# Peptides against a protein of PDB entry 6DSZ: the designs that were tried, part 120

Target 1, 361 residues: chain A of PDB entry 6DSZ
Amino acid sequence: NYVVTAQKPTAVNGCVTGHFTSAEDLNLLIAKNTRLEIYVVTAEGLRPVKEVGMYGKIAVMELFRPKGESKDLLFILTAKYNACILEYKQSGESIDIITRAHGNVQDRIGRPSETGIIGIIDPECRMIGLRLYDGLFKVIPLDRDNKELKAFNIRLEELHVIDVKFLYGCQAPTICFVYQDPQGRHVKTYEVSLREKEFNKGPWKQENVEAEASMVIAVPEPFGGAIIIGQESITYHNGDKYLAIAPPIIKQSTIVCHNRVDPNGSRYLLGDMEGRLFMLLLEKEEQMDGTVTLKDLRVELLGETSIAECLTYLDNGVVFVGSRLGDSQLVKLNVDSNEQGSYVVAMETFTNLGPIVDMCV

## One batch from the design tools (peptide; made by RFdiffusion4, then SolubleMPNN)

Design b2_p15_7_s1 (from b2_p15_7, 8 letters changed)
Fold by OpenDDE base, seed 2:
Structure b2_p15_7_s1 (fold): chain B 361 residues (1-361), chain A 15 residues (1-15)
Amino acid sequence: as target 1 above (361 residues)
Amino acid sequence: SEREKYLEELVEALK
């Protein structure tokens, strides 16, 4: 009987930061296949708090804070379409991860999308949106007393959605998405009616974006709108303002992940397929009436890291680089560059032993 | 087309 000590997965496939353990604690949550690792971010580094086995590969992991909650809740969707909302509870030394709600959101009919599972949460916590299948958008209403996650589908006319986000500052929940048709890639918005269970026309659209437009970033107020990231260009649109940049430095490798640094959406980290780390900066202009508008977009190369599958800014210029292909890292962003022009210093490296190929013999 | 068949299946699944 070879007790194959099942090595714990080391490849990171998702990470999020927020206040999950308490209102005051800053947490880093790391998804490693079926395992969730929970850390508290401290001045000394990452303090492990709990590891949780999930009933499947984590496909979506998002923190959110419904109205009246003191701390963040965790939404998880597995690759087998098991959804749950988790809460952290500590009573003295006893630590429990409580399932507040759960459900299976698999449909009997639907073609799984080639770009995989996308899960998003409305910034006002009105709903969860899921793109699981081509031509469907699944909605999970977020109700306070709902122990069972009920979902419904809305038909999405656009069969090939590349990425989707909820926008900020919208009266109704509004999605912004990149989709592909025979004419190219486009951006569209829809309002989601919970009452009628349908899409209404969104505030804006942009036809014929860059052919390789792959990511949508929802920008919080005061800017609002979205950033669209392509291979050659970065564009901003909010319905009233359009701005595009094509910095030559991003053409060398495809940007594959992003994370917001500032709560107001003034800065974002970008990671590419070569492990380059960038800062995207939104330059503001304050109008005489006190309104804030986007003046310009700028990209700066910070340095090199492991190839990021996911990025999260923690605090004080510390960034977690979650890597699937290489070692994950905790890095420090410095104000001044080193002799090589890098602003990035590795603080800690987490060895990736590679994918545990579960050889189901 | 395969696309038309899939769209028909989706319409049926939304009923």
Scores: peptide ipSAE 0.319, ipTM 0.909, DockQ to the pose 0.009
Fold by OpenDDE base, seed 4:
Structure b2_p15_7_s1 (fold): chain B 361 residues (1-361), chain A 15 residues (1-15)
Amino acid sequence: as target 1 above (361 residues)
Amino acid sequence: SEREKYLEELVEALK
C-alpha cells in the first residue's frame, strides 16, 4: 500500500486579505489549488490558523461583509462550479469553518469563456456575479437566510467579456466590463435588476479602448468609476471624467494582477509577467465644495518580486506576493529606495515545489 | 453561423 502522501500544493492561485476570523484580526487567505490556507497577520509575520480542503480547485475566492455581519464571509467557487459561502467560527479552542450556503452553479448549456471563470461581489453585498459562459451573466442574490445558493442567468449580449467588476457607489448593482467585438475592445456598464432579472443601461461606456485592455479595477468613492489596464495604457473613467496615461515602462511586460492598497482607492499594486511590482497612484484634486476628483494617474516601479498570480496588501507596507510560477513572498515596501533603486525587500519566501499534477488515480 | 446557433441555444436555455 503505497500511501502516496499527496504532496500539498504550493503554487498559489489566489489570495485575499480581510477580517475573516474576527472583526479585529487581519487575515491572509491563500488558495493553493484545492487547499485554502488561513493566516492571521501579526507584527511577527503570518500565523497559520487553519487549512481547509475544498471539493475542487478554487477558481474564485472573495471576502465580503453583508450588512449586520461582524466579520467577513468567504465566497468560494470551484472550477467545477461548486459555490459556497464560508464562515469562520471559533468557540474556545474549537475552530470550525462552516458552510452558510452552497450550490452548484453549472449550466447545461453554455460555452465556457476563454478568459476563464470570473466571480465578483457587489460592494454593497446585494449579489454575486459570475461570468462562467459566453453570453451569460449569472447572479446569485445575497439573502441572509438562504442556505441554498440560488442563481439565475441574465443574457449578456457581449459574448467576449475580458474582465468584469461591480462598481462602487451605484444605487443599483452595476457592472463594468471590458469586452471584445470585431471592432476592437470596449468598456461598457450595465445595471443589474434583481427584480426583472435583466440588464438596464449603465451610467457610461467607452468604445474603442486599447486593443489589449485586459483588466477592470473598480475604484471606491470618492473617485468612483473604473480603471482599465492595457498593455500600453492605463485609463480611468467614472462617467464624468476620463483620464489616460501611457507610461513606457508598462509596455515591457503585461500587467497580470492588481491589488488596492488604500481603502479609498488612491493606490494600487500592479504586477507584471516579469515579476515587476508597480504602484499605480491616483492623485486627487479637492474642489472648494469638498468634491474630490481625479487629477492625474502615475505609475512608479517599486522593484522586482516573484511573478505574481495575485497580490494583496496586508498592512504597514507589507505585501503578499502569491506566485504560481515561482516562490510566493512576503515583501516590504520601503519609502526610500536601495542603491539599485528598489523599494522592495523580501521578508519571507515560500518555496513553490512546482505544479502538482493532481493525478486522479 | 456557429455564433448564431450558440445564441439560439442560449435564448432557448433562458426561456
Scores: peptide ipSAE 0.310, ipTM 0.905, DockQ to the pose 0.009
Fold by OpenDDE base, seed 5:
Structure b2_p15_7_s1 (fold): chain B 361 residues (1-361), chain A 15 residues (1-15)
Amino acid sequence: as target 1 above (361 residues)
Amino acid sequence: SEREKYLEELVEALK
């Protein structure tokens, strides 16, 4: 009896950084198909804490901290629409992952979107938003006492949503999304009314963005607004201010992932399909009234990594490069470039053994 | 159209 020890999945399909195990611990969470790996980030490197098997492929993995929580909670959605909110609980040496809430959010009617599942959390933790199906936006209200994830749908007139995020600094939960229609790609905002279960008109829109605009980045205060990433351009809009750059260096390969470096949204990591790692910088201008406005956008090439499926900044210039196509990496960002002009140094490489062929025996 | 039919199905599902 050859017990083929089913090799654990090694391809990374999601990663997130936060404070999941405690308020003080910095964690790296890695999604590898049906497996969740939890690490503590230490000065010595990544310390494994727990591995969790999920009842399906992880499609969404987001950390969030509701008001009054000392540490982050984890939202997971599987490819089969099983949703859960997880909490880390340690009691001495005993580690438990508690399901605070769960539910299946599958609809009987709905065309699954071609761009896949999108899950987002309101920065103020008022709701979770899900784009699962064309023409629907699913809302899960976040309630502390609700063990059962109740969801409702709002009709989205825009059938072909490319990407969607919640904006920061909005009185009501506000989404910003890129959508495609016969006229091209556009950016629109909607306020989400939990009471009326409908969309209200958002603060701004931008018609006729770049034809290949593919990602929305919600920018924290003080800047607010959103960054729209295309193939040729990066644009910023907050309702009052518009900025666009078209750095030639980004035209060479499509940017496919991003991660915020600074809590204030001053810097973002960008990864492209060639494994190039960029820094997007938001240059501030302080006004005489003490308001901070965006002065300029800049992109810098940092170096080359494995092709990132996901990026997450840890601490002290350390970045986890989660790769599906290649080996995942822990890399160091240096202030000074090496002889090749790279600011990136590989610290650790995690071998990707390729897709687990589910041999259904 | 397939789009119109799908939109009708969505409207029914939201009632």
Scores: peptide ipSAE 0.314, ipTM 0.907, DockQ to the pose 0.009
Fold by OpenDDE base, seed 3:
Structure b2_p15_7_s1 (fold): chain B 361 residues (1-361), chain A 15 residues (1-15)
Amino acid sequence: as target 1 above (361 residues)
Amino acid sequence: SEREKYLEELVEALK
């Protein structure tokens, strides 16, 4: 009897940082296929707290803090469209991951989108949005007492959505998305009416963006708006201000992931398909009336890492590089470059044993 | 077209 010890998955397909275990603890959550690993970030490194098995591959993993919660809740969506909201509870030495709400959000009719499952949460925690199928936007209202995740669909006229986010600082929940039509790629916004279950006209649009525009980053206040990342360009738009840069250094490889460093949206990490790590900087201009506007965008090459599937800034210049293709890493961002001009130093490496090939023996 | 058929299916599913 060869007990084939089923090796745990080591390839990372998602990571997020927040305050899940307590209001004070900084946590790193790592998705490895069907497994969720929960760590506390300490001065000595990552302390493992709990591992949780899911009933499917994790496709979406997002932390959010509803009004009146002391710590973050975790939204998970699986590749089989099982949704849940998880809460961490500790009572003495007993650690429980509690399902506050769950549901299956699969539709009978719908073409799965080519860009895969997208799940987003409104910054004010009014709703979860899901792009699962072409021409549909699914909404899950966030109600405190609802144990069953009820969802409804809104028709999205734009069939080929590339990426979508909720914007910050909007009176109503507002999405910003990149879509493709026969004329090219465009950016559009919609307000989401929970009451009428429809889209209203959003605050702005940008037609004819870069042909390879692939990612939307929602920017917090005071800047607001969104960053659109392409292969050759990075653009910012908030309805009043437009800025575009085309730094030659980003043309060498496609940017595939991003993470916000500063709570105010002044800096973002960017990772490309070659494992290059960049910092995107938003330079502020303070107006005489006390308003803050975007003055400029700048990109700096920090160094090289494993090819990131996901990035998350922890604290004190430490970044977790979640890799699917290579080893995941903890890296330190330094103020000064080394002799090779790199600001990145590997602190810890987590061996990726590759995909578990189910050898049907 | 395949697109028109898919749009018709979506409209029916939303009714």
Scores: peptide ipSAE 0.301, ipTM 0.902, DockQ to the pose 0.009

Design b2_p15_7_s2 (from b2_p15_7, 9 letters changed)
Fold by OpenDDE base, seed 1:
Structure b2_p15_7_s2 (fold): chain B 361 residues (1-361), chain A 15 residues (1-15)
Amino acid sequence: as target 1 above (361 residues)
Amino acid sequence: DEEQKYLDELVEKLK
């Protein structure tokens, strides 16, 4: 009886950085199909802490910190619509991953969206938003005392949502999304009323954006607003200010992932389908009243990596490149370029043995 | 912050 040791999945389909194990520890969390890997980021590299098997492929993985929590909680949604909120607890040498809340958020009726599952968390931790089905936005209210994740749907008039995020600095939870209709692609905002379980008019909209606008980045204060990434253009809008750039270098390959470097939203990493790594820069202008406004946007090529499915900035210029198609990498961003003009140096490479076809025998 | 200084220097060299 050859016990075929089921090969562990090596393809990365999600990664997130935060303070999950403690308030002080910097963690890297990696999703590999049904497996969650938890690391502590150290000066010596990644220290493995725990591996967790999930009851399905991880589709959403987000860290969030509710008011009065000392460390981050983890939201996971599986491809089978099982949702949970996880907490790390350590008591001496005993490590436990506690399920704070769970639920199934599948609807009996709905067309699964072609762009897949989107899960987002309000920056003030008032709710989780889910785009699972066309014409529906699912809301999970976040309540500390609720062990059961109960969701409700709000009807979305826009049937073809491309991407959606919660905005920062909004009195009510506010979503910003790119959608497609017969006239093209557009950006719209809605306020989400938890009380009335409906959308209210959001602060702004932008009709007729780039035809290939594919990603929304919510920008934290002091800038606020959102960045919209297309094939040829990057735009910023906050209701009062609009800026657009069309750097020729991004036209060569589609940007597919992003990660915020600075807490204030001044810099973002961008990865494209060719494995090129970019820095998006938000140039600030300080007004006489002490307000900070966006002056300009700039994109710089840093170098080449494995094709990123996800990116996360760790610390000290170290970036984790999570790859589904190639080897995942730890890379160092350098101040000086090498002989080839690259600012990127591979520190560690994690071999991807390819998609484990779960042959359900 | 040494990290912020490093990133600022990187950004300035990229200008």
Scores: peptide ipSAE 0.025, ipTM 0.471, DockQ to the pose 0.952; fails the geometry check
Fold by OpenDDE base, seed 2:
Structure b2_p15_7_s2 (fold): chain B 361 residues (1-361), chain A 15 residues (1-15)
Amino acid sequence: as target 1 above (361 residues)
Amino acid sequence: DEEQKYLDELVEKLK
């Protein structure tokens, strides 16, 4: 009986950066199937702190900081619809991961969406939103004292949601989503009423966006609004201002992931299916009244990495490239390009041994 | 450049 010691998963399927271990620590959290790895980002590199086994494949992993919390909490949803909110607690040398809240958010009735599970958190921490099933948006109200995650569904008229985010700077929690109908792809917004458990009309919509529009990025204040990424175009909309660009460089491969670099939403990393790394820049224009408006959008090719499943900017130009198909990497963004015109230098590579094929023999 | 013209037309269709 060869006990094949199940090799630890090495393929990355999610990553997030924040302040999970303390208010001061910068953390990198990496999801590898059922495993969560927690690192502290240091000047010397990644320091491992804890590895946690989850009761299922991690499908959603998001950091958030409710009012009155000194550090970030971690929301996890598994592929089996087990939801939890986790807290890091250290007492001397003893490290524990506390479950603050948990619940199963599976519905008995519903068609699982073909584009998979989407989980999002309101920037003001009022709710978690889940797109699990076609024609349903699940809401988990965030309450400090609630140990049991309770959810309700709101019916979506739009059956085929491609991507969804919560917007910033909204009086009520507001979602922005790309959806497909027989006429094409469109962008719509809804306000989410916790009280009435319904959608209200959102601030704006855009019909007939690019046919391959696949990604929504919520932009923080002062800009607000959203970026919509397609195959050939990148658009910005905030209800008052619209901008579109079609950089030839992005047409070659589909952008599949993004990460915000600046807290104010001035820069984003973009990764495509060929492992090209881009910087999306939001150019500011200061008005005479002190208002900041978006002047232009620009895309710059930084270089090439492993094919990113997820990206996260750490600090000091260091980026973690989480890869499912290849080796994950720590890369440095330089101010000056090398002889090949690349701004990217690999610092560390994490070998991907491939999917654990559970050979059920 | 025909490609740039196409991209410019795409941007105008998106407005």
Scores: peptide ipSAE 0.228, ipTM 0.853, DockQ to the pose 0.027
Fold by OpenDDE base, seed 5:
Structure b2_p15_7_s2 (fold): chain B 361 residues (1-361), chain A 15 residues (1-15)
Amino acid sequence: as target 1 above (361 residues)
Amino acid sequence: DEEQKYLDELVEKLK
């Protein structure tokens, strides 16, 4: 009996940063197939705190802080549609990951979307949204006292959703999504009514975006709105203002992931399929009345990393590069470039041993 | 020059 010691998964398929262990601790959470790894970010590097086995491949992992919570909660959805909300509890040296709520959100009827599972959380923590199936948007209302995650579906007229986010600064929960129809790709918004369990007309739409528009970034206040990333262009829209750029440098490789650097949405990291790391900058114009408007968008090449599946800015210019295809990295962003013009320095590399082939022997 | 012109035209089509 060769006990093949099942090697722990090393390929990263998701990462998030927040305050999960305490209100003060900065955490990095890493999804590696069925495993969740929890770290504390320190001046000395990543300190491991806990590993958690999940009952399936992690498909969605998002931190959120409901009103009245001192620290973030973790939403996880598995590829088998098991949903849970997790809380970190520490009592002396005892560490417990507790399930506050759970449920299975699988539908008996529906075509699983070809672009996979999308899970999003309203910035005001009113609901979780799930795009699991074509033509359906699933809503999980967030209730503090509910241990059972109940969901309902709203019908989407748009069958081919590419990406979706909740917008910031909306009175009602509002989604912004890229979809494809026979005429091309478009951006639309909907308000989500929890009461009526339906969509209302959103604040804006943008028809005929770039044909390869693939990602939506919700921009926090004061700018609000969304960034749409394509193959050749980056656009911004907030209902009142529209901006588009087509920097030649992004055309060379598809941008596949992003992460917000600044809480106010002034900067974003972008990673492409060649492992290039970019900074997207939102240039501000301060008006005489103290209002802040978007002046311009700019993209800067920072350097090269492993091909990112996910990116997360930690602190002090440190970025975690979660890689599925290569080694994951901690990298430092420097103010000054090196002799090669790179602002990126690798601090630590985490060897990727490849996919665990479950050889059921 | 031609590439920049194409990208400028793309930006104008997106407006």
Scores: peptide ipSAE 0.207, ipTM 0.831, DockQ to the pose 0.026
Fold by OpenDDE base, seed 4:
Structure b2_p15_7_s2 (fold): chain B 361 residues (1-361), chain A 15 residues (1-15)
Amino acid sequence: as target 1 above (361 residues)
Amino acid sequence: DEEQKYLDELVEKLK
């Protein structure tokens, strides 16, 4: 009887940074298929705190802090549409991961979207949005008293949503999304009414974006708006200002992931399919009235890493590169380049043993 | 249009 101890999954399919264990601790949370790994970020590196088995492959993992919570809560959605909100609770030496709320958000109707599951949280923690099926946007209202996650659907007229985010600084929860129709790809915004369970017209739209526009980044205040990443271009729009760049260097490989470096949205890490790591910089212009506007966008090649499935900036120029195809890495961003022109130094590498084919023998 | 048909069916099921 060979008890094949099922090798733990090593491929990373998601990562997030926040304050999950305490208000003061910086955490790295890593999704490895059905496993959640929780680390504390220290000056010495990653300290493991807890591993949690999930009832399915983690499809969405997002930290959020509702008003009056001292630390972040974790939203998880599995590929089987099991949703939960998790809380870290420590009582002396006892560490518990508490399910604050749970629910199954699967619909009996709808076509699962080809671009997979998208889960987003309103920056003001008013709701969770889910794009699970074509033509539907699922809303989970965030209410503290509900142990059961209840959701409702709003019809999306746009069937082929590529990516969607909640915008920052909106009076009502507002989504920004890239969608495809027969005329090409477009960006649109909708306000989400919890009361009426419908979409209202959003603040802006941009028709006929780049044909390969694939990602939306919601930009926090003071800039606001969104960045749209394509194959050839990066664009910014906030309703009043539009900027576009087409740096030739990004044409070489498709950008597949991003992460915000600065809380104010001045810098973003971008990873492409070749493992190139870029910095996207938002150059500000301060007006005499103290208003901040976007002056320009710039992309810089930092160096090369493992092919990122996900990126997360930790602190002090340290980045976690979560890789599905290769080894995950902790890397250091340096101010000065090395002799090869790279600003990236690998600090630690986490071996990826590849897909565990559960050969049920 | 298969997409329009899908939308119509979806709308009927959401009512």
Scores: peptide ipSAE 0.027, ipTM 0.654, DockQ to the pose 0.010

